# Designs tried in a protein design run: peptides against a protein of PDB entry 3B8E. Part 51

Target 1, 230 residues: chain A of PDB entry 3B8E
Amino acid sequence: PFLIFIIANIPLPLGTVTILCIDLGTDMVPAISLAYEQAESDIMKRQPRNPKTDKLVNEQLISMAYGQIGMIQALGGFFTYFVILAENGFLPIHLLGLRVNWDDRWINDVEDSYGQQWTYEQRKIVEFTCHTPFFVTIVVVQWADLVICKTRRNSVFQQGMKNKILIFGLFEETALAAFLSYCPGMGVALRMYPLKPTWWFCAFPYSLLIFVYDEVRKLIIRRRPGGWVE

## One batch from the design tools (peptide; aimed at target 1 G67)

Design b1_p25_2_s1 (made by RFdiffusion4, then SolubleMPNN; from b1_p25_2, 22 letters changed)
Fold by OpenDDE base, seed 1:
Parts: C-alpha cells; structure tokens; sequence
Structure b1_p25_2_s1 (fold): chain B 230 residues (1-230), chain A 25 residues (1-25)
C-alpha cells in the first residue's frame, strides 16, 4: 500500500496506525494458524529427500506464498479505496498525482472529476473514510486466503475447516475489525470512521473470485500434473 | 445497527472537523 502511495502519488489509502493494527492485530494469528496448518499438510509430511535443498525450496515457496497473499490483500484494499473515492467524485485517473494538493492545508478548492471543489477538511474526511474499508477488505480477503492456503493441492471442500486455530484466527480478526470500525472514538483516535454494513460486502466478490480461481487452479493441477498452471 | 452507525459517524465527523479546524487556527 505504501509503495503504491509513493509511486502513484495518490492520497494515502491507509494510515500508519491502521497499518500497525493490521501487522500486529490481524496478521499475527492468521500467520500462526497457517504455520500450524502447514505442519498438518502433506508439505511437511514429505520427508525431505535432501534436507538442505528441500528445506531451502520449501522456505522459498512459503516466502513467495506469503508475498503473494500480501499482494492480493493490497489489491483488494486498493479496489475498495478506488470504489469509495469514485463514489465521492474522484475517479482513479484523477487521483494520480493529486497527493500534493490533497495534503496541502491551504488549498481548499481541490476539484474532483466532476468539477466539485473540496476543502481540506472534506478531503480528509473522505481519506479517513477509506481507511476502515481498506482494513475490513484486508480482513475479508484474509478469510479467503486462509481457507485457500490450507492445502495447495486439495480442495477446501475435501479438507474441511478442522483447524480450530484457523477458526479462532478468523474470529479474532473479524472481532478486531468490528471493534476498530464501530467502537466510539476510533474515528478520532485511529482515523477510522465507522462503516456501513454494506461495505463489508464490497470485498466479497473479490474474495469469491480468488477462491474460485484457486479451486480451478488446484483442479487443473490435479488433472494435469506438471502443466503450465503450476 | 445502521442508525447507530450513522449516529456514530455524525458524531465522529463533527469531532474530527473540530479538531482539524483547531489545527488550522
């Protein structure tokens, strides 16, 4: 998120405090749950034919998987960010390069894509309105990612939701998201405005697409081992 | 719940607007 903010020079989609809440609050339990589930999965049951090379390959595969998950989460968050800003009159193309004027307190006439002028306060309200949905979107995408990451080869429907730690992690991150979104004073303290319930569903199509894509990918891998889809 | 959220949003927005105004003075 921060890299895209710098490269695209867009208004800040996620505040530093919100980032800390993600890193410390939402990512920790899912990461632990994934570590436990990977231990249960056949990836660890394969006796390393060569302990040194197979360990290195597994560590690389794990690091790549976590990196990919993080990128998918960021993409989901940015999707929600762009939707909210577009609904408020700022089209994605117009946001490119807007940061300098957006963050300037003395510019009170920043125009949106439709020629409406926005004061600094109004712009900050819209910016902070994006922080909570971005966070919630990450949580919703994490649900899908955690479910998908159970096995790389087996369908989620075959393995089921047997991992109690995973279920606890999903509950904890959802409870944290609800707390940060709806607890009084969080808007002032954390720059996270309360969300309409409809915004929780904004990421669901995206999560569903990822889920379907991964299930289809796994199905193809099972039917055509060694194919280009691996 | 939606009414409560709307009320909370209005209160929070008001507080943020007041704080941002105080920072600009």
Amino acid sequence: as target 1 above (230 residues)
Amino acid sequence: LEELIRKLNREILKEIEEKEREKLE
Scores: peptide ipSAE 0.016, ipTM 0.467, DockQ to the pose 0.013
OpenDDE base, seeds 2, 3, 4, 5: peptide ipSAE 0.015, 0.013, 0.014, 0.014; ipTM 0.448, 0.426, 0.433, 0.422

Design b1_p25_2_s2 (made by RFdiffusion4, then SolubleMPNN; from b1_p25_2, 24 letters changed)
Fold by OpenDDE base, seed 1:
Structure b1_p25_2_s2 (fold): chain B 230 residues (1-230), chain A 25 residues (1-25)
Amino acid sequence: as target 1 above (230 residues)
Amino acid sequence: LEELIKELIKKILEEIKKKEKEKLE
């Protein structure tokens, strides 16, 4: 997300507070939940042909898969960001290069895509309004990520949702997202302004995409045991 | 990689804040 912010020179899509909330609140509990996940029965039964090379290949493939999921998460966040800014009159094309003027306190007449002038304060409100949805989008996408990480080869439907810690992680991150989005004073305290309930659904397509991606990956692994996708 | 990205994000945000402060001075 942040690389695009720098490269495109757009208004900040994800604030420092939201980043910290992701790191400390959203990612920690899910990571712990995965540590307590029972080993998938199919992974434990297959001896690597070459313990050195096959472990390295598997680690690389896992790293690539997680990297791809992370990119999809980032895209989901940016999608929500662009939708919110577009709803407020800033089309994606207009946001390119706008950051310099956006962040300038002395410019109170920054025009949106429709010629409406925005004061510095108004711009910062809309910017901070994007931070919460971006965070929520990451949380919603992480639902899929956490669920798919439960298994390496088996479908989530095959393994089931038996891990209580996983369920707790999903609840915790959702509760945190709801708290940050709707608790009074979060706009002042954390610069996370209240989120319309409809924005929770902006992430669902990307959550579904991650889920489908992983299910397809796992399906390929199941159909081609010992393939390069393991 | 996620930590690296987060650190990179943090650094850039800090640089942005620094530049904003420099503009206000």
Scores: peptide ipSAE 0.014, ipTM 0.295, DockQ to the pose 0.031
OpenDDE base, seeds 2, 3, 4, 5: peptide ipSAE 0.006, 0.007, 0.017, 0.013; ipTM 0.242, 0.254, 0.279, 0.290; seed 4 fails the geometry check

Design b1_p25_2_s3 (made by RFdiffusion4, then SolubleMPNN; from b1_p25_2, 23 letters changed)
Fold by OpenDDE base, seed 2:
Structure b1_p25_2_s3 (fold): chain B 230 residues (1-230), chain A 25 residues (1-25)
Amino acid sequence: as target 1 above (230 residues)
Amino acid sequence: LKELIEKLIREILEKIEEEEKKKEE
């Protein structure tokens, strides 16, 4: 997110506090929950191959999978960001290069795509209105990530939802998102303004996309064991 | 762990607020 902010020179889609909440709050409990996931039946039955080669391949493939999932998560967050800004009169093309004027507190006449002038305070309200939905989008997408990370090769439908710690992690993450979105004072403390419940649904298509992507990936791995997609 | 994370978040927020106050002075 921060790299795109610099490269595209757009208004900040995700605040520093929100990034910290993702890194420390939303990722840790899910990661711990995965440590308690039941071992896959196929992993336990698979004879150890060359431990050096298999470990290296597995680490590379996990890194690639997480990198791809992370890109889809970022796309989901940015989609929500661009939708909110478009609803407020800022089309995506108009946001390119706008950061310099957007962040300047002395410029109170920044024009949107429709010629409406925005004060610095109004612009910051819109920016902070984007932070909460961006965060919630990441949380909803992380539901899919947590579910798909239960297994490396088996379908989620085959492994099932037997891990109570994982289920607890999903509820905890959702409760944290609700707390940060609706608790009084979060707008001042975290620059997260209250979120309309409708914005929770904006992330669901991306959550579904990640889920479908991982199921297709796992299906390919099952059909072509030892392929480059593993 | 949750309590530790919440404490850490509070400490970070307090530091951010202190840095913001220093920038406004």
Scores: peptide ipSAE 0.008, ipTM 0.274, DockQ to the pose 0.021
OpenDDE base, seeds 1, 3, 4, 5: peptide ipSAE 0.006, 0.000, 0.008, 0.006; ipTM 0.272, 0.256, 0.255, 0.277; seeds 1, 3 fail the geometry check

Design b1_p25_2_s4 (made by RFdiffusion4, then SolubleMPNN; from b1_p25_2, 23 letters changed)
Fold by OpenDDE base, seed 3:
Structure b1_p25_2_s4 (fold): chain B 230 residues (1-230), chain A 25 residues (1-25)
Amino acid sequence: as target 1 above (230 residues)
Amino acid sequence: LLEEIRELIRKILEEIEKKERERKE
C-alpha cells in the first residue's frame, strides 16, 4: 500500500497507525505461530535436521505465500479507497499526482473531478474516512486467509495450535477493527472515522477471490504433486 | 489490556505525527 502511495503520488490511503496495527497485529501473530510451529516441529522431529536448508525453504514458502496474500489484501484495500474517493467526487485519474496539493494546508481550493472546491480540512476528513474501511478490508480478507489455512489437510496435529493462535489473532484484529471503527473519539485520536456497516461487505468479493485463488492453487497442486506452485 | 493497547497506539501515533511534521518542515 505504501509503495503505491509513493509511486502514484496519491492521497494517503492508509494511515501510519493502521499500517502499524497491521504490521504489529497481523504480522506478529503469524510470526509467533511460525516460531511455535518450528519449536513444536523440532521437538517432534528427533532426527538431526539440517537447520539451514529446511529453514530457508520454509522461510521462502512462507514469504511467497504471505507476499501474494499481502498483495491481494493491498489491492482490496486500494479498491475500497478508490470507491470512497470516487463517491466523494475524486475519480482515480484525478488522484494521480494530487498528493502535493492535497497535503498543502495553504491550498483550500483543490478541485475534485466535478469542479467542487475542497478545503484542507474537508480533504483530510475524506482521507481519514478512507483509513478505516481500508483497515477493515484487510481484516475481512484475512478471514479468508484463515479459512484457507484451516482447510489445508497436510499437518493436522501441527496445525492445531497454529490454528488456535491464528484464530486468536484474527479475533484480536477484528476486535481492534471494531474498536477503532466505532469507539467515540477515534476519529480525532487515531484519524479513523466511523465506518458504515455497508463497507464491511465491500471486502467480501476480495475474500471470495482469495478463496477461489487458493482453491484453484490447491486443485493445481493436487493435479501436479511436486510442482513449483507448492 | 485494551486501554494499554490504546495508550500504546496513541504514543506510536504521536511519534509518527511528530516525525511526519518534521519531514514536512
Scores: peptide ipSAE 0.009, ipTM 0.269, DockQ to the pose 0.023
OpenDDE base, seeds 1, 2, 4, 5: peptide ipSAE 0.007, 0.000, 0.009, 0.008; ipTM 0.256, 0.206, 0.243, 0.274; seeds 2, 5 fail the geometry check

Design b1_p25_3 (made by RFdiffusion4)
Pose (drawn by RFdiffusion4):
Structure b1_p25_3 (pose): chain A 230 residues (1-230), chain P 25 residues (1-25)
Amino acid sequence: as target 1 above (230 residues)
Amino acid sequence: SSVLSVALSIYSVVHSVGSVVVSVV
């Protein structure tokens, strides 16, 4: 968000005070939960994991979580950013502009008068909003992530999907997300009431592609064991 | 086999695009 927030002055889609509420507030229990996920094969069948080569974090990981999924997620929440403005003052060709606040009203876009009323408000579309819908969309994509990373080589199909802990936290996350999105008060130091019917399902189209994606690769990694680029 | 080839192509594309994006960043 902040990167694009510079390349094209299209208002702060994700908030800073909003970032410190996902890794340190949302994905918390899920990250923990992952730990309770059980085996994936006869482990005591493999040579000891060398320490100099086979690492913990590496390209294999980063490329598949920073340069792959990390992107597909990105669109999703970034897409919701537009809908959150679209059904309010959509600038899919417009936007791209410095939104000052000492001016008050004097400007707007797409047939409007947004000012002191819609200036304290002009932002209420990303502050109380956008950030929020983007926020939720990130959680919403984090579902399929917290299930495509549940396994490392087996389809969640012929593999246990019985991580009692994860499941009851996948909700304990998605729920908190709502309580943090409708919390009557602290919503001040935070975001605001989104339109439950849709101001949620925005990223939903995406969470899928995620689950659908890596699910194939795993099944790709298999049908061709020695594997190629995958 | 055809389907696998297509899937692999798509994977490669995604991987390449991701690498470009990471480089840009």

Design b1_p25_3_s1 (made by RFdiffusion4, then SolubleMPNN; from b1_p25_3, 22 letters changed)
Fold by OpenDDE base, seed 3:
Structure b1_p25_3_s1 (fold): chain B 230 residues (1-230), chain A 25 residues (1-25)
Amino acid sequence: as target 1 above (230 residues)
Amino acid sequence: DEEEKKALELIKKLLELGKKLLELI
C-alpha cells in the first residue's frame, strides 16, 4: 500500500498507524500460532533439509508470500480504496499525481472528477474513511492466508483445525479489527473512521480466491511431487 | 505529536492485553 502511494502519487490508502496495527496487533498472534501447528501426516516421508544447500527462506517462499498472496491482498485493499473514492467523486485515473495537491492544507479547491471542489478537511475525511475498510480487507484476507499456511502439501481438509492457538488467533485478530473499526475516538487516535458492516463482506471474494488458489496448488503438488510449484 | 503518543499508548495497552490472553492459554 505505502509503496504504491509513493510511486503513483495517490492519496494515502493505508495510514502508518494502521500498518502498525496490522504488523503488531492483528498479524502477530496468528503468526506465533503457526509454531504450535501439528506436523503434516507425510512429514516422516520427506528427506531432511540439507542446511548447506537449502535456505529457510528460498525463492519459492518469497514468491508465495510477496509475489502471489501479497499481491492478492494488495488488490483486495486497493479495490475497496478505489470504490470508496469513486463513490465520493474521485475516479481512479484522477487520483494519479493528485497526492501533492491532496496533502496541501493551503489548497481548499481541489476538484474531483465531476468538478466539485473539496476543502482540505473534506479530503482528509474521505482519506481516513478509506483506512478502516482497507485494514478490515487485509484482516479478512489474512484469515485465508493463516489457514493455508498451516500446511505445505496437505489440504486443510486433511490436516483439520486442531490447533486451538490458531483458532484463538483468528478470533483475536477479528475482535481487534472490530474494536479499532467501531470504538469511539479511533477517528482521532488512529485516523480510522467507523465503517458500515457491509464493507466486511467486500473482502470475502478475495479470501475465497486465496483459499481456492492454494488448495489447487497443493493438489498439483500432491499429484506431481518434485514440481516447480513445491 | 499528541496523536502519536495516544496511538503508541493504545498499541502498548493492546500488546499487554495480548500478552495476558496468551498467558491464559
Scores: peptide ipSAE 0.018, ipTM 0.390, DockQ to the pose 0.013
OpenDDE base, seeds 1, 2, 4, 5: peptide ipSAE 0.008, 0.014, 0.000, 0.013; ipTM 0.343, 0.347, 0.172, 0.352

Design b1_p25_3_s2 (made by RFdiffusion4, then SolubleMPNN; from b1_p25_3, 22 letters changed)
Fold by OpenDDE base, seed 2:
Structure b1_p25_3_s2 (fold): chain B 230 residues (1-230), chain A 25 residues (1-25)
Amino acid sequence: as target 1 above (230 residues)
Amino acid sequence: DEEIEKALEELKKLRELGKKLLELL
């Protein structure tokens, strides 16, 4: 998110505090819950054919898969950001290069895509309005990520939802997201303004996309063991 | 207006702190 902010010179899609809440708050409990996941029966039963090469390949492939999932997750957040700004009159194309004028407190006549002038205060309100939905989008996409991370090769439908700790982690993450989104004072303290319930659904297509992507990936791995998709 | 400016200055400070923290991570 921050790299795209710098490169595209767009208004800040996700506040620093919200990034910290993701990295330190929402990811920690789910990560701990995954440590208690039952090891995939196939991973434990398959002796590494070559422990040096096969371990290195698996680590690279895991890293690549996490990188791809992280990119899809970021795209979901940015989609939600662009939808909110578009609903407020700022089309994505108009946001390119707007950062300098957007953040200048002395410019109170920044025009949107429809010629409406926005004061600095109004622009900051809409920017902060994007922080909470972006955060919530990340959380909702993480639901799919956590579910798919239960297994490397087996389908979620085969492994099932047996880990009660993971289920608890999903509920805890959701409760934290709801607390940060709706608790009075969070808008001032964390710059997370209240979220309309409709914005929770903006993440669902991306959660589904990650789920489908991982199931297809796992299906390919099962059909072509030892392929580059592993 | 003054309260908004103060809140924005505090946000800038928090942002700088967050950047430093992200650089440490």
Scores: peptide ipSAE 0.000, ipTM 0.235, DockQ to the pose 0.015
OpenDDE base, seeds 1, 3, 4, 5: peptide ipSAE 0.000, 0.000, 0.000, 0.000; ipTM 0.202, 0.247, 0.240, 0.180; seeds 1, 4, 5 fail the geometry check

Design b1_p25_3_s3 (made by RFdiffusion4, then SolubleMPNN; from b1_p25_3, 23 letters changed)
Fold by OpenDDE base, seed 2:
Structure b1_p25_3_s3 (fold): chain B 230 residues (1-230), chain A 25 residues (1-25)
Amino acid sequence: as target 1 above (230 residues)
Amino acid sequence: DEEIKKAVEELKKLLELGKELLELL
C-alpha cells in the first residue's frame, strides 16, 4: 500500500498505524493458530528425494504462493479504496498525481472528477473513511488465507476444519476488526472512522478468488507432483 | 465514555511502541 501511494502519488489508502495493527495485531493470533494446525499427512509421509534441493524448491514455492496471496489481498484493499473514493466523486484516474494537492492543508478547492470542490477537512474525512474498510478488507481476505494455509496439497474440504484454535483465531480477528471499526475514538486514535456494515461485503469476491486460486493450485499440485506450481 | 477513551489511548501507545520497534528492526 505505501509503495503504491508513493509511485502512483495517490491519497494514502491505509494509515501507517493501521498497517501496524495488521502486521502486529491482526496477523499474530492467526499465525499462532496456524502453528497448531495438524500437519498434512502427505507432507510427513513424503521423504524428500533430495533433502537439500527439494527443501529449497518447496521454500521458494511457498514464498511465491504467499507473495501471490499478498498481492491479491492488496488488490482487494485497493478495490475497496477506489470504490469508496469513486462514490465520493474521485475516480481512480483522477487520483493519479493528486496526493500533493490532497495533502496540502492550504488548498481547499481540490476538485473531484465532477468539478466539486473539497476542503482539506472534507478530503481527510474521506481519506480516513477509506482506512477502516481497507483494513476490514484485509481481515476478510485473511479468513480465506487462514483456511487455505491449513494444507499445502489437500483441499480444505478434504482436511476439514478440525483446528478449534484456528476457528477461534478467525473469530478473534473478526472481533478485533469490529472493535477497531466501531469503537468510539478510533477515528482520532487510529484515523479509522466507523464503517458501514455493507463495506464488509466488498472483500468477499476477493476471498472467493483466493479460495478458487488455492483450490486450483492444489488440484494442479495433486495432478502434477513435482511441477513448478508446488 | 471515559473508559473507552482510556482504552483507546492505551491502544494508541502500544501501536506507537510497535512502530518504533519495527523501525529498529
Scores: peptide ipSAE 0.005, ipTM 0.296, DockQ to the pose 0.015
OpenDDE base, seeds 1, 3, 4, 5: peptide ipSAE 0.000, 0.000, 0.000, 0.000; ipTM 0.221, 0.284, 0.266, 0.288

Design b1_p25_3_s4 (made by RFdiffusion4, then SolubleMPNN; from b1_p25_3, 23 letters changed)
Fold by OpenDDE base, seed 1:
Structure b1_p25_3_s4 (fold): chain B 230 residues (1-230), chain A 25 residues (1-25)
Amino acid sequence: as target 1 above (230 residues)
Amino acid sequence: DEEIERAVELIKELEELGKKLLELL
């Protein structure tokens, strides 16, 4: 998200505080939960044919899969960001290159896509209003990520949700998202303005996409053991 | 910086609450 912010010179979609909340709040507990997940029985039973090369290849494949998931997460966040800004009069195309004027406190007549002028304060409110839904979108997408990461080969439907720590991780990140989104004063304190409950659903298509992606991946692995998708 | 510090503290508090909840599970 920050790279696109720099390259496109758009208003900041995800603030430093929200990034920190992701890194410390939404990623840490899930990561711990995965560490306590019971090893998939078939993963542990597979001896590498070549311990050095097969380990490296597997790590590369895992890294690539996580990279793809991360890209889908970012796309989900940006989708939510653009929808919110569009609802506030800023179409995506209008945001390109707007950052310089957007962040200038002395420019109080920045026009939206409909010719409405926005003060600096109004723009910052809209910006901070985007931070929260972007964060929430990441959390909702992380639900799918966390659930799919518990297994490498077995479907979520086969493995189930038996890990209490995993369930807690999902609860914690959701509770954190709800707290940051709806607790009074978070707009001023953390630059996270409250969002409409409907914005939680903006992430669901991307969460579903990740889920489907991984289920398809796992299905391919099950049907073609020893394939490159593993 | 102060906002980041506040955010970190809030996250820590939530984590501690989470740990307590885990103990109850």
Scores: peptide ipSAE 0.008, ipTM 0.330, DockQ to the pose 0.014
OpenDDE base, seeds 2, 3, 4, 5: peptide ipSAE 0.000, 0.005, 0.008, 0.000; ipTM 0.258, 0.300, 0.316, 0.198; seed 5 fails the geometry check

Design b1_p25_4 (made by RFdiffusion4)
Pose (drawn by RFdiffusion4):
Structure b1_p25_4 (pose): chain A 230 residues (1-230), chain P 25 residues (1-25)
Amino acid sequence: as target 1 above (230 residues)
Amino acid sequence: FSKVFYLVTAFVIIFSVSFVFYLMY
């Protein structure tokens, strides 16, 4: 968001005070939950994990979580950013502009008068909004992520999907997300009431591709055991 | 048109960076 927020002055899609509510507020219990996830094979069958080569965090990880999923998620919330403006003043070809606030009304876009009214408001489309829908979209993608990372080599199919903890926290996350999105008050120091019917399902089209994606690779990693690029 | 090019450029850059990260593997 902030990266694009520079390449093309298209208003702050994700907020800072908003970032400090996902890793430190949303994905919390899920990250914890992952720990409870049980085995994946006869573990006491493998040589001790060498320490110099086989690390914990590496390309294999980063590439598959920063350069792969981390992207697909990115579109999703970024896509919702537009819809959150679209059904209000969509600039899929427009937007790209510095939105000052000492001016008050004197400018707008796409047949409007947004000003002191829609200036305190001109931002109410990302502050109380956009950020919010983007926020939720992130949580919404975090579902399939917190299930494609639930396993490391087995289809959630022929593999236990019985992480009582995770499940009851996958909701204890998705729910908090709503309570943090409709919380009557603190919504001031935060975001605002989205349109439940759709101001949620925006990223929903994406969470899928995620689950659908890595699910194949795992099954790809298998049908071809020694494996290739996968 | 310029605005579209800005966007396209942004996307290309992001996708290129992500793709480089994928190729590291």

Design b1_p25_4_s1 (made by RFdiffusion4, then SolubleMPNN; from b1_p25_4, 23 letters changed)
Fold by OpenDDE base, seed 5:
Structure b1_p25_4_s1 (fold): chain B 230 residues (1-230), chain A 25 residues (1-25)
Amino acid sequence: as target 1 above (230 residues)
Amino acid sequence: EEELEKLKLALELLLKLAEEIRKLA
């Protein structure tokens, strides 16, 4: 998100504090929960990793985490961001290069796509209105990401949902997201304004996409071991 | 329960940090 903010010169889609809430808040318990996941049924049938040649963290893992799943997450967040701004009169094409004027507190006549002028305060309210839905979108997509991370090769349907700590993590991150979104004073404290409940569903297609994508990937790995998809 | 306490602490620290950032902005 921050790279697109810089490159496209658009209003900030996700605040720094919100990012910290993701990394230290919503992701902590879910990440720890994976340590308690049961081993895959076929793990002992696999050859041991060669410590001299096989890296624990390799290019394939990085490509999957950042290049594939991370991109789908980002797309979901940006989709929500662009829809909210469009509903407030700022079409995506109009946002390109707008950041300079958007962030200037001395400019109080920034025009939207329909010719309406926006004061600095009004613009910042709209910007901060985007932060919470973007955050919630990431959390909803993280549900799928956490579930798919239960296994490397086996289907989630084969592995099941027996890890109670992981289930707790899903509820915890959801409860935290709801707390940060709707608790009074969060708009002042964290610049996270309340969102319409319907925005929670905006991320569901992307969550489903991640789940389906990873299940298909794992299916390919099971059918073609040693392929480029692994 | 231990993780919940850690989470609570982390959240409190984030809120304090946010307030400090707000004061600087």
Scores: peptide ipSAE 0.010, ipTM 0.271, DockQ to the pose 0.016
OpenDDE base, seeds 1, 2, 3, 4: peptide ipSAE 0.005, 0.000, 0.016, 0.000; ipTM 0.274, 0.229, 0.363, 0.189; seeds 3, 4 fail the geometry check

Design b1_p25_4_s2 (made by RFdiffusion4, then SolubleMPNN; from b1_p25_4, 23 letters changed)
Fold by OpenDDE base, seed 1:
Structure b1_p25_4_s2 (fold): chain B 230 residues (1-230), chain A 25 residues (1-25)
Amino acid sequence: as target 1 above (230 residues)
Amino acid sequence: DELKKLLEKALELLKKLAEEIRELA
C-alpha cells in the first residue's frame, strides 16, 4: 500500500497508525493462535525432513504467504479505498498525482472529479475516513488468511474449526477493528474516523477469493502430491 | 470485560507509539 502511495502519488490509503494496528493488534493474536492449531491428520504420515537439505520454511510457503496472499490483501484494501474516495467524489483516475496538492495545507481548492472544491481539512477527513476501511478490509481478509493458514494440505472443511484460540483470535481482531472504527475519539486520536457498516462488505469478495484460492490450491496438492503448488 | 481491557491496553499502547512516531517525524 505504501509503495503504491509513493509511486502513484495518491493520497495516503493506509496511515502509519493503521499499519501499527494491523501489525500489533490484528496480526499478533491470530498468529499466536496458529501455534495451538491441531495437527493435520496426515502430518505424521509424512517422511521426516532431512535436517541437512530441507529448510524449515520452504520457498513455496514464503511465496504463498508473503506474495500471493499479500497481493490479494493489498488489492482488497485499495478497492475499498477507491470505493470510498469515489463515493466522496474522487474517482481513481483523478487521484493519480494528486498527493502533492492533497497534502498541501495552503491549497484549499483541490477539485474532485465533479468540480467540487475541497479544503485541506475536508481532504484530511476523507483521507482519514479511508484509513479505517482499509484497515477493516485487511482484517476481514485476514479472516480468510488465518483460516487457510491453519492447515497446509487439508481443507478447512476437513480440519474444522476446533481451535478455540483461533476462534478467539478472529473475534479479537474483529472486535478491535470494530472498536477502532466506531469508538468516539478515534478520529482525533488515531486518525481513524468512523466507518459506515456497509463498507465492511467491500472486503468480503477478497476474503472469499483468498479462501477459494487456498481451497483450490489445497485440492490440487491433495490430488497431485509433490506439485509446485505445495 | 477482559477483552475490553485488553483492547483498551492495546489502544493505549498504539496511541503511545503513534505519539512517539509523530514526535520523531
Scores: peptide ipSAE 0.005, ipTM 0.272, DockQ to the pose 0.017
OpenDDE base, seeds 2, 3, 4, 5: peptide ipSAE 0.000, 0.000, 0.000, 0.000; ipTM 0.180, 0.189, 0.161, 0.269

Design b1_p25_4_s3 (made by RFdiffusion4, then SolubleMPNN; from b1_p25_4, 22 letters changed)
Fold by OpenDDE base, seed 2:
Structure b1_p25_4_s3 (fold): chain B 230 residues (1-230), chain A 25 residues (1-25)
Amino acid sequence: as target 1 above (230 residues)
Amino acid sequence: DLKKELLELALKLLLELAKLIQELA
């Protein structure tokens, strides 16, 4: 998120402290949960592989667990960010290059996509309004990500939800999200304003799409072993 | 600059945690 902020010169979608809370708070327990997930039945049945290939598989698992999840989370967060800004009159295209003027407290006439002028204070309210939904979106997407990352090839329906640590991780991250979203003082401490409960559902379509995509991917892998989809 | 440094540090920590998890798994 921060890299995109710099490259695209858009208003900051998520505060640095909040990013750290995500990385250190919401990602740790899920990552641990995945480490304790039961191996796929097919993996357990496979003969010991060459140590070199096993290392490669582990590297792929790590890349999936951290790299892919992070990318999906970022996409989900940015989706919510752009939706909120669009609802407030700032279309995504208009945000490109706007950061310099957006962050300048001396400019009080920044125009949105419809010609409405926004004061610095108004802009910052909108910016900080994005932080909480962005965070919540990441958590909601993580629900799907944790589920899909349980297996490489098997469907979630085949593997099941037997990992109690995973369930605990889902609960913990949800509780943390609720705490950060509704606890008094978070607006000052983390620039996270309280979120309307309805915004929890904004990520659901995206989460569902990721889930469906992964199930389809896994289905293809099962039907076409050794394909490019692996 | 500070924000960038903090992000880089966070990423490094995540990578180290990932390695640790791999070793424990």
Scores: peptide ipSAE 0.000, ipTM 0.232, DockQ to the pose 0.042
OpenDDE base, seeds 1, 3, 4, 5: peptide ipSAE 0.000, 0.000, 0.000, 0.000; ipTM 0.224, 0.257, 0.229, 0.233; seeds 1, 3, 5 fail the geometry check

